# Peptides against a protein of PDB entry 8YR4: the designs that were tried, part 47

Target 1, 309 residues: chain A of PDB entry 8YR4
Amino acid sequence: PRGSPALQLVVLICLGLMGLERALNVLVPIFYRNIVNLLTEKAPWNSLAWTVTSYVFLKFLQGGGTGSTGFVSNLRTFLWIRVQQFTSRRVELLIFSHLHELSLRWHLGRRTGEVLRIADRGTSSVTGLLSYLVFNVIPTLADIIIGIIYFSMFFNAWFGLIVFLCMSLYLTLTIVVTEWRTKFRRAMNTQENATRARAVDSLLNFETVKYYNAESYEVERYREAIIKYQGLEWKSSASLVLLNQTQNLVIGLGLLAGSLLCAYFVTEQKLQVGDYVLFGTYIIQLYMPLNWFGTYYRMIQTNFIDMEN

## One batch from the design tools (peptide; aimed at target 1 N244 N291)

Design b2_p20_6_s2 (made by RFdiffusion4, then SolubleMPNN; from b2_p20_6, 15 letters changed)
Fold by OpenDDE base, seed 4:
Structure b2_p20_6_s2 (fold): chain B 309 residues (1-309), chain A 20 residues (1-20)
Amino acid sequence: as target 1 above (309 residues)
Amino acid sequence: MLEELLKEFLELFEKLLKSN
């Protein structure tokens, strides 16, 4: 943000907090490994208690599993509100200025309320997309790269390869299946709008419908439109389930392959029992934000499709 | 027209990103 040094500082702090989140994502599994090793070695209570306390503190900073944001993430989100408001306002003002630069002929041909709704949806979609790219996509890709490097260096190149292949396959399948699904979603939204338009048209023409006793006919036409919508909704929803199952299968296969390899290296005394637990914990942790990736990529596509209509 | 507005918006947005 040029012109506000305070907001630039907030952006830098947010980037620093993002770096801290990446560090926590590596440290939390390592401390969990150390707990398992200390338990296996029957280490002194004081060492164990310190390591557990440190782990729980790091876990508090990182956040819990599915759906709980960590302290660092919440602090980042809180600080980012001002940057987001500044960006949103700037985008809204640019759109509003551009709308005023458009020809009188363009304004006379459109309903002002529809133009404003498109502008608001556009602004929300783009600001949402940016926030998502910066705070979820880029960090998740960074965590994957860090994970590949970590497993390649501290375990074996085969673990890094498994993670690389699984993540690459997961991302590729997520994109391909999501693009395929977009067709069903577009068709669903188009049919939803058509179904709504029929209901509105029938209700606006209420006097005419009453005059001709056409109520039963309009209800039947509306029923047909709903059935057609539900058929497209089912395809959209089923395609989502297929995406989730495909993702889960890739995760499961990657976890299986890596867990078997890790177990083998533990039996050969090349790795400790804690390393097995680290691998499982770290992989599950990498997949959590990727599941969000599929959700938000869908939300972005929705917002773009809902703007096209 | 909406695709053009969206492209212009994306270009404006890219300019905004490059200007920040």
Scores: peptide ipSAE 0.011, ipTM 0.533, DockQ to the pose 0.012
OpenDDE base, seeds 1, 2, 3, 5: peptide ipSAE 0.011, 0.008, 0.009, 0.009; ipTM 0.533, 0.492, 0.508, 0.511

Design b2_p20_6_s3 (made by RFdiffusion4, then SolubleMPNN; from b2_p20_6, 16 letters changed)
Fold by OpenDDE base, seed 3:
Structure b2_p20_6_s3 (fold): chain B 309 residues (1-309), chain A 20 residues (1-20)
Amino acid sequence: as target 1 above (309 residues)
Amino acid sequence: MLEELLKEFLEKFEKLMKSV
């Protein structure tokens, strides 16, 4: 932001905190490995207690597996509120200025309340999408790359290849199945709007419905519209369960292949027992943000579908 | 129309973010 050196400093601090979160995602599994190795070696209590205290402190900074509950993430989110408010206000003013530059014919064809609702949906969707891309998509891709590099350098090239193949397959299947399900969601939303419109029209024409004693007929037409909606809702919900199950299968196969390979290298004395625990914990940490990725990609697509209507 | 406005806005915003 060229206009305020204070906001530039806050953005730089937020980028530094994002880098610290990536470092914590690597360090927390390493310290957990070290605890398991020290316990296996029957190490002195003082060394174990120091490593456990350091692990708990790093885990407090990192937070839970959703990435948003850690002290560092909360501090970043708090500092970002001022940047988000500045950005939102600038977007709102740009859209408002652009609306004033539009032709009188465009304004005469639309109700002022509908124009304001389009502007407000536009601003919230853009600001939400950008915040999501910067804080969830880019960090998740960075964590995957860091994970592939880490496993390739500190374990073996085979572990890096397993993680690469599993993450690439997971992302590809997530995109393809999400695009495939979008047609069911569009059809569901169109039928929901049509069902709601019928209910509103029947209630607005209440006097006419009473005059013709047509209440039973309007209730039956509404029931048919609900049954048709529920048939599309079921397809939308079932396609979501299929997405989640497909994701879990890819995770399960990757975890199985990597865990068997870790166990084999531990039996060959090439890896320690702690390295097996590190692999399992680190893989689970990589997958938790990806489950949110599928949820937010759906929110993005919903916002786009709700803006096409 | 709104998707094109969003793309133009994202491109202007990406240019704005690169100019920050």
Scores: peptide ipSAE 0.010, ipTM 0.440, DockQ to the pose 0.012
OpenDDE base, seeds 1, 2, 4, 5: peptide ipSAE 0.008, 0.008, 0.009, 0.009; ipTM 0.483, 0.430, 0.462, 0.469; seed 5 fails the geometry check

Design b2_p20_6_s4 (made by RFdiffusion4, then SolubleMPNN; from b2_p20_6, 15 letters changed)
Fold by OpenDDE base, seed 1:
Structure b2_p20_6_s4 (fold): chain B 309 residues (1-309), chain A 20 residues (1-20)
Amino acid sequence: as target 1 above (309 residues)
Amino acid sequence: LLKELLEEFLKTFEELLKSR
């Protein structure tokens, strides 16, 4: 048992809180459905007031659309600080031990400050990746599966199929477009480093540049390098807008198909008005973590590219 | 190296979870 039993208990509590967040993600839409149904039926004030109060309390526990601002998520994040610090320190010590096992020739060829910067980037990358996998990727996949099961059991099987197809298409397009964007980002970073190297070389050779009155030539070469960089930056930024718009379109089509089907079943008196609101609310709750997926996947790829260099 | 560190970290996390 090399881990402190206190940290193991904190990890178990954090996993329990993650399970509670999954339960809240189902319960909040259900209580919102119940409010809409009670309002439609003109139910007595006492029943409505209790259901609204319970909904607001559950919404306080769940938090806003990002899932990161709820009481349960904040409590989980607070408890996880000690686990993250233990993890970071362990990774730093493993990297440091490995650096001491490397040949003297490797150390003589590199500046100590550059080695430490690589070690710090490595530690931050690994800890960031793990935190992202545990707190964003796995929970979002769990919410998708729970959603498919819930809609397949309590709605018509067609709703479960729409959610499955929409989320599968969304994830597939997110991965494919993000892998495509990584090429533009690598090209941008390579051109940024080349532009910076040219500026450093020009400044280190300042005396020679001044002796030949070549300042205007060096400035024009730097301008051309900046224009080339900005052309690659534009491609990177435009590819991000394309990703976000593609994601928005897929969610919009899934929301349209499911909302039309739900509205049809409400007109056939097979579903209640609250069920329409539940479907829309649950799809939006699934979308919010997935929108961050594109941002964090970029952060992971940056950190990975920054370690390969 | 990062892959080995990630695998060793995942193993350590699994060991932390299994050492009940």
Scores: peptide ipSAE 0.015, ipTM 0.539, DockQ to the pose 0.012
OpenDDE base, seeds 2, 3, 4, 5: peptide ipSAE 0.009, 0.014, 0.012, 0.013; ipTM 0.456, 0.527, 0.517, 0.519

Design b2_p20_7 (made by RFdiffusion4)
Pose (drawn by RFdiffusion4):
Structure b2_p20_7 (pose): chain A 309 residues (1-309), chain P 20 residues (1-20)
Amino acid sequence: as target 1 above (309 residues)
Amino acid sequence: SFFLVLFLFFLSVIVFSQAL
């Protein structure tokens, strides 16, 4: 924010809260391991109670689910509401002030609905791009790297390879399948618009009664158009199911390999009992944000082209 | 048997969360 000083402080606080969420993401599974290790060795009730309370408090600060739930990141959403309001207002006012100074030929040439749709979509594109990228993409690519470093240095060497290969395959397959699915989605959207147009035309022209008893003909053409649309929709949604299945298979294979290796190492007295639940919890924690990357890829591309317009 | 049960529980959590 160029103008106001009160908002730069809020931006800095938001970035600090994002860092704190990354620290909590690392910290919570460590406390879960400590609790399990203390539990297996018959520890007194005092230290166990205090450690349990601390773990619960950390789980409360971190998202109880999917990271969009914690007290942190919600304070962020609140402050970002206050900040993103300023950018939205500024961009809308700049567009509106520019549209009122263009010459007459320009206004006589182009329609109003198209010009206004471009402007609205542009403002929403800039806002969304800032939100998606800064607060949802980079933090997750940072979480993957931090997890790789933690497992490769503080846990063992092989688990770094396991996490690296799993996440690399997940990202590659997600992007590859997403482009194909985008082609299918566009093909389906065009037909949906054509079906709506046919229905609107049939409704507006109550001449069907005049030039024939052509109610049945209008109904049949509508049915044919609906069938064509449904075929294209089935293709698109089946592609979506395939993407979900391939992502799930990749994560599952990574979990299986990591769990088997951790169990074998625990039986050989190399790792403690808590390391198993540490691995499991951390793998699930990495998986949860990764579930929304095909959508992020699609929305970033679309918003980039819209902002360019 | 204990590690197998935990594994199946973790896998079920991933499958259930993906189904939503």

Design b2_p20_7_s1 (made by RFdiffusion4, then SolubleMPNN; from b2_p20_7, 13 letters changed)
Fold by OpenDDE base, seed 4:
Structure b2_p20_7_s1 (fold): chain B 309 residues (1-309), chain A 20 residues (1-20)
Amino acid sequence: as target 1 above (309 residues)
Amino acid sequence: SEFEELLKEFLKKIEELSSL
């Protein structure tokens, strides 16, 4: 942020906290591995208790992983409020300045309230998208890369390959299925707007409807519009379930392949029982923010579709 | 169309602002 050294320092602190979250995402599974190994070895209570206490403390700092309500994430979010407010205000002022530069013909052809609603939605959408990219997408991609490197170096190249293929397939299918869903959402939103417009027009013309005793006819037309909307809503919702199920299947297959390979290497005494638990824990930790990815990408698309209309 | 261009210019300006 140009012009405020204080906000630049806050951004640097937030980046440092994001780096700490990446370190925690690796350390938490490692400490959990160590607990399992110490339990398997029947280690002394003092060593076990220290490792468990350290794990719980690290887990408190991490929370549920990327995008969770962990202490580090909450502290980052708190510090980022001022940066977000600065960005939002700059965005709003740029949009407002641009609106004033537009031709008188453009302003005369549009209702001021509609223009402001578009501007507010635009600002919210862009600020939301940026916050999502910076705090969820980029960190998750970093955790994937760190995971591939970690598993390739400390386990075997095959584990890194499984994580790479699983995450690449997951991301690709998420994008493709989400683009495919966009058409159903656009159709749904268009029909929602048309249904709302019919209701508004009927209510604005209430005197005319009452004069002609056309209430039953207007209700039936509204019912037909609702049924048509619900048919499109069902397609949108069903396509979401299909996305979530596809994502679950990809993660399930990756978890299966990697877990079988871990189990095999544990039987060959190349890995410990804790390493099996580490792999499963790490994959589940990667899945959580990726599941949020599908949710926020949907929010972004909804906001963009609401601006096209 | 003009709004998509505005949004693209705006995204580009934000990308420039985020790189700074």
Scores: peptide ipSAE 0.009, ipTM 0.448, DockQ to the pose 0.013
OpenDDE base, seeds 1, 2, 3, 5: peptide ipSAE 0.008, 0.006, 0.006, 0.006; ipTM 0.435, 0.400, 0.393, 0.400

Design b2_p20_7_s2 (made by RFdiffusion4, then SolubleMPNN; from b2_p20_7, 13 letters changed)
Fold by OpenDDE base, seed 4:
Structure b2_p20_7_s2 (fold): chain B 309 residues (1-309), chain A 20 residues (1-20)
Amino acid sequence: as target 1 above (309 residues)
Amino acid sequence: SEFEKLLKEFLAKIEELSAK
């Protein structure tokens, strides 16, 4: 943002807060590990109480969910409102200026209301995509890399490999299954538009339908169109369930492999009981943002498909 | 197609503006 030093400072503060969230994502599992180890060792109450209090404070800063409800994330989101408004306004003005530079022939060939609707959808989609990339995708990729480095350095290279393979397979399958699913969604949207068009045409010709007592025929044609739509909707919805289940299986297998390896190293006294809990907690923390990734990637694809029609 | 081109050019301009 070249025009406002204040907005540049806000962006820098938001980037600093994003870095703090990455640090919290590592520290929270470490403190939880330390609690489990102190409980196992039957440590003095004062040491345990301090570690628990510190953990709860860090967990308040991080948030209990996908990081979206933590104090640091809420503060970042609050500060980002002004940056988002500046970006949105600049985008809207660029689109509006470009629309005014287009030929009169282009404007005469299109309904102004349709052009504005496309511009609004375009602006919302782009701003949503940018916010999603900056606040969800990039941070999640950073947390994966940090996780691979951390587990490779402090546990064993095998743990880093398991996290790498699990996350790489998860991302690859998410993309491939989502691209496959997009075909069913396009077919569904096309049939929805065709079904809506038939309903509109029947209602616009209401007087003619009434004159010929053709209401039952038009209702049956509409029913057939709905049944065809529902068949495509079922394929779209079933493909979503298949995506979610595939994602769950990949993470379940990664969690199983890593948990068994952790348990083995704990039995060999190379790791502590808390290290098992750390691994499980960290993998679950990586999963939550990735599950949102599948949801937002779908939203982006929907917005693109809705602009192609 | 023209809208996809406009959107791609617009995304590229936003990436350039976000990188600066």
Scores: peptide ipSAE 0.007, ipTM 0.402, DockQ to the pose 0.013
OpenDDE base, seeds 1, 2, 3, 5: peptide ipSAE 0.006, 0.000, 0.000, 0.006; ipTM 0.402, 0.220, 0.383, 0.393

Design b2_p20_7_s3 (made by RFdiffusion4, then SolubleMPNN; from b2_p20_7, 13 letters changed)
Fold by OpenDDE base, seed 2:
Structure b2_p20_7_s3 (fold): chain B 309 residues (1-309), chain A 20 residues (1-20)
Amino acid sequence: as target 1 above (309 residues)
Amino acid sequence: SAFEKLLQEFLQKINDLSAK
């Protein structure tokens, strides 16, 4: 933010906290590995208790993935509220200034309430997209890269290759299937608007419909429009299930290939039992943000489509 | 910034919608 040193400091602190989250994503699996190795070796209670306590503390800072946000993520989100408010206000003022520069003919042709609703949707879409890119997309891509580097350096190069191929295939299929699904969603939204318009027109002409005793005919036409809508809704929902199942299969195949390879190297005494647990835990941790990626890519596309309409 | 570019694209879309 230009002009406020305090907000610039808050942005720097938030970036530092994002770096700490990346470090925690690597450290938590390592400490969990160490617990499994210490349990396997029947290590002294004092060493085990310290490692478990340290793991639980790091896990509290990181969070539980899908259901619980970590302390560091919550602190980042709290500090970012002021930056988001500053950004939102700046966007709103720029849109408002631009609306005042538009021609009198444009203002006379539109209701003030419609203009404000377009401005609010625009502000929300831009601010939401930016927050999503900064807090979800960039960190997820960074975690994937860090994961590939970590597995390539500390495991066999084959593990880095499996993670790379799995994540690349996952991202590619997510994009391709989501683009395919967008056609069904657009068709559904168009039919929803047409069905709603027909209902509004029938209700506005209520006196004419009643005069001709055409209520049964209008109800049947509305039923046909609903059935057509539900056919498109089913295609949209079924395409989402297909996306989720395709994603699950890709992760399942990557987890299977990597777990079998890890188990083989443990059998050859090249890796420890804790390394098998580390691999499984780390892959699941990488998958959790990616499961949201499909929802978020849809949110981006929706925000772009809502900006085009 | 990438944000200023996205904002300019949005403002341009509003302008294109105002020209129709």
Scores: peptide ipSAE 0.011, ipTM 0.417, DockQ to the pose 0.012
OpenDDE base, seeds 1, 3, 4, 5: peptide ipSAE 0.006, 0.011, 0.005, 0.005; ipTM 0.389, 0.414, 0.367, 0.394

Design b2_p20_7_s4 (made by RFdiffusion4, then SolubleMPNN; from b2_p20_7, 14 letters changed)
Fold by OpenDDE base, seed 5:
Structure b2_p20_7_s4 (fold): chain B 309 residues (1-309), chain A 20 residues (1-20)
Amino acid sequence: as target 1 above (309 residues)
Amino acid sequence: SEFEKLLKEFLQIIEDLSKK
């Protein structure tokens, strides 16, 4: 951030914490592997207890639940609040300055409350998009690359290839299906606004509707508009289920291929039982942020559609 | 066009935030 060395230091600390989180994503599966191997070998209790304690501590730092943030992620989010506030304020001031540079004719044609709502939506959307890209998208891509490198170096090039193909197919299908879904969502929102406008116009003209006894006709038109809306809503919802199922299928196929290959190498005594558990654990860890990608992309698209209107 | 300008200004703010 320009002008505050304190905020620059906070950004550097946040980047360092992001790097630590990437390291934890590799270390946690490794320690879990070691526990499984020590249990299989019937190792002494002292060695097992230290490895389990270290694993639980690393897992506390990483986090592990769907939507559960680890200690490192929470600390990063806490420190980032000041940077986000600085960025938001800068964007708000730029929007406000730009609004004052616009022609009087532009301001006379718009309600001040509508202009302010557009500015607030714009700022929130932009700041939300940035935070999402920096803290979810980029880290997830980094974890995929780190995973490909790790499995290629420490297991076999075939494991790295499986992860690469699985994640590349997952990302490509996610983008393509989401762009396809955006068309249905835009059509749904346009039809919702048109249905609402017709209802408002009918209610504002209720005297005219009563004078002509056209109440039944207006109700039937509203019913037709609702049916058309529900047809578009169904397409939007069904397209989301299709996205989720496609994602689940791609991850399932990648997990199947990699797990079978790992199991084969364990039977050939080239890998240990813990290595099978490591692979499964790491793939699940990659899937968790990617599952949120579909939800956040939906939020981003909402914000973009709300800025286009 | 105004959104593209705002987006470009925002991208420039990000680029300025990433370079410093």
Scores: peptide ipSAE 0.008, ipTM 0.439, DockQ to the pose 0.013
OpenDDE base, seeds 1, 2, 3, 4: peptide ipSAE 0.007, 0.007, 0.006, 0.007; ipTM 0.441, 0.411, 0.397, 0.414; seed 1 fails the geometry check

Design b2_p20_8 (made by RFdiffusion4)
Pose (drawn by RFdiffusion4):
Structure b2_p20_8 (pose): chain A 309 residues (1-309), chain P 20 residues (1-20)
Amino acid sequence: as target 1 above (309 residues)
Amino acid sequence: MKSLFVSLMVLYLLVGFFLL
């Protein structure tokens, strides 16, 4: 924010809260391991109670689910509401002030609905791009790297390889399948618009009664158009199911390899009992944000082209 | 589908924990 000082402080607080969320993401599974290790060795009730309370508090600060739930990141959403309002107002006012100074030939040439749709979509694009990228993409790519470092240095060497390969395969397959699916989605959207246009045309022109008893013909044409649309929709949604399945298979294979290696190492007195639940929890924690990357890829590309317009 | 897959992952990990 160029103008106001009160908002730059809020931006800095938001970035600090993002860092704190990354720290909590690392911390919480460590406390879960410590609790399990203390539990297996018959520890007194005092230290166990205090450690349990601390773990619960950390789970409360971190998202109880999917990371969009914690007290942190919600304070962030509140402050970001206050900040993103300023950018939205400034961009809308700049567009509106520019549209009122263009010459007459320009206004006589283009329609109003198209010009206004471009502007609205542009402002939404800049806002969404800032939000998606800064607060949902980079933090996840940072979480993957941090996890790789933690497992490769503080846990063992092989688990770094396991996490690296799993996440690399997940990202590659997600992007590859997503481009194909986008082609299918566009093909389906064009027909959906054509079907709506046919229905609107048949409703507006109540001449069907005059030039024939052509109600049946108008109904049949509408049915044919609906069938064509449904075929294209089935293709698109089947592609979506395939994408979900391949992502799930990749994560499952990574979990299986890590769990088997961890169990074997625990039986050989190399790792403690808590390391198993540490690995499992951390793998699930990494998986949860990764569930929404094909959507992010699609939305970033669309918003980039819209902002360019 | 994905929620069920996560539930299965948790159950699998829990069984492995009890075996240990």

Design b2_p20_8_s1 (made by RFdiffusion4, then SolubleMPNN; from b2_p20_8, 17 letters changed)
Fold by OpenDDE base, seed 2:
Structure b2_p20_8_s1 (fold): chain B 309 residues (1-309), chain A 20 residues (1-20)
Amino acid sequence: as target 1 above (309 residues)
Amino acid sequence: STEEFLEQWKKLLEETLKKL
C-alpha cells in the first residue's frame, strides 16, 4: 500500500506472522514426536511434563484442530482487516472512476442496479482472490517445499521423493479435474439462466396463459426445463464428488507408501516410533490446506464464470 | 460489450495488483 507507512508496517508484521506459522507447522509435529519417544523410553516425569506443556502451547499458537484457528492466524487475520479495507476501497474507487469515464451510450444501455451489482461482485471477487492467494496458496506451497526439504534432510531421500510425487500428482489432478468440471458448471449456469428466463416470461404473460387455459402446458414446459437443469446439476455435483474422491485417493496412496516405508525403517532400527507419528501428523497437516485449496480454486472459477455471465 | 468491460476490468485488476 503506497502512502501509508502504518499499513506497510502492518503488512510486514503479517508477513512475519506467516513465517512464524511456517515454523510452527514444523515444530508442532517435532514436539509430538519427542513426546512419543520420551513415553517409549520411559523418560523422567519432569522432561515429559515440560515437552507436553511446550507442545500444548505451540499447538495453541498454531491451531489446526477441526475448524479451530490458531492464535497466530487469528492475530494475522485481525491485523489484515485494515489492509483488506484499504485494498477494497481502492478497487471500488478505481471501478467507480472508470464507470464515470465510460460513454453515455454505455450507461443508457444498462440498468444502474446491474452495473453496481457487477462492480460489488467484482470488488469482492478480487479482494477474496488476492487474500486467498496471499494467505492460502502461497503458504501451502511454502509448507510443501519445507516438507520436502525437511523429509529429505532428516529422513531418507525416499520420503522427500514420496512427498514430492504425492503433492505434484495431487496438484496436477486437482487442476485437470477442475478444468474438466468447469465445462459442466458453465453448461449448468447457462441452463439455469434459460430456465429462469422461461419462468419470468411465463409469469409476465400470465394473463395470456390464463386466457388460453395453457397453465398445464406452461407447467409441463417448466418441468422439462427443470429436469434438463437437474441433469446438468447432477453432473456438476457428481464431478465434485469425483474430484474430492480423487484427491482423497492420492493422499491415501501417498500416506500408505510413506507409512509402510517408515514402518520398515522402524523395524530396521533406522527410525524411532516417534518418527512414524511425525510423518503421519505432518502429511495430515499438509492435507488440510490442500483440501481448502480445491474448494477455493472452485470458488475462484465460480466467481470468474459468474462475472462472464 | 460485457466481455470488453470484463477484459478492461481484468486489466485494471492486473494493474491494481501490480501497484499494491
Scores: peptide ipSAE 0.015, ipTM 0.453, DockQ to the pose 0.012
OpenDDE base, seeds 1, 3, 4, 5: peptide ipSAE 0.009, 0.011, 0.013, 0.014; ipTM 0.458, 0.437, 0.474, 0.455; seeds 1, 3 fail the geometry check

Design b2_p20_8_s2 (made by RFdiffusion4, then SolubleMPNN; from b2_p20_8, 15 letters changed)
Fold by OpenDDE base, seed 3:
Structure b2_p20_8_s2 (fold): chain B 309 residues (1-309), chain A 20 residues (1-20)
Amino acid sequence: as target 1 above (309 residues)
Amino acid sequence: STSSFLEQWKKYLEELLKQL
């Protein structure tokens, strides 16, 4: 934000907190590994108690990982409110200025309430999309890259390759299945709008419907429109279940391959029991924000479809 | 056209990212 050095400092602090969240996402599994190893070695209570206390403190700072409500993420979200308000206000003023520059013919062809609704939807959609990209998409991609580097350096190149292949396949299938699903969602939304329009037209013409005693006919037409809508809704909902199941299968296969490889290296005394637990906890931690990624990518596409109409 | 609006929003997002 060029006009306020205070807001620039807040952005820099938020970026620093995002870096701290990435560090916590690596440190929390490491401390959990260390607890498991200390328990296995029957280490003295003082060392174990210190490591457990440190783990719980780091877990309080992290929360559940990316997309969770840990202390650091809550502090970042709190500090970002002022930046978001400044950005939103600037977007709203630019849209409002642009609306005033449009021709009188454009304004006379549209109701003022429709123009304002388009402006509000535009502003909310863009501010929401930007916040989502900055706080969920970019951090998730960073956590994947950090994970690949960490497993390649501290375990073996085979672990980094498994994570790379699983995450690449997961992202590719998420995009492809979501693009395929968008066709069903567009058809559903079009049929929903047509069903609502028929209900509104029937209620606005209530006197005419009463005059012709056509209530049963209008109810039957509305039932047919609902059945057609529900057939499209089922396809949309079933495609979401298929997406979630495909994502779960890819992560499950990655977890299986990596867990078997970890178990093998533990039996050969090349890795400790805690390293097996670290791999499993880190993969599950990467999966949580990616599951939300499919939901939010859907929200992005919805906002774009709602802007097309 | 919605394509021109999306392209204006993409330019605006790029300009907003440059002004952060």
Scores: peptide ipSAE 0.023, ipTM 0.502, DockQ to the pose 0.013
OpenDDE base, seeds 1, 2, 4, 5: peptide ipSAE 0.021, 0.021, 0.021, 0.019; ipTM 0.446, 0.453, 0.511, 0.442; seeds 1, 2, 5 fail the geometry check

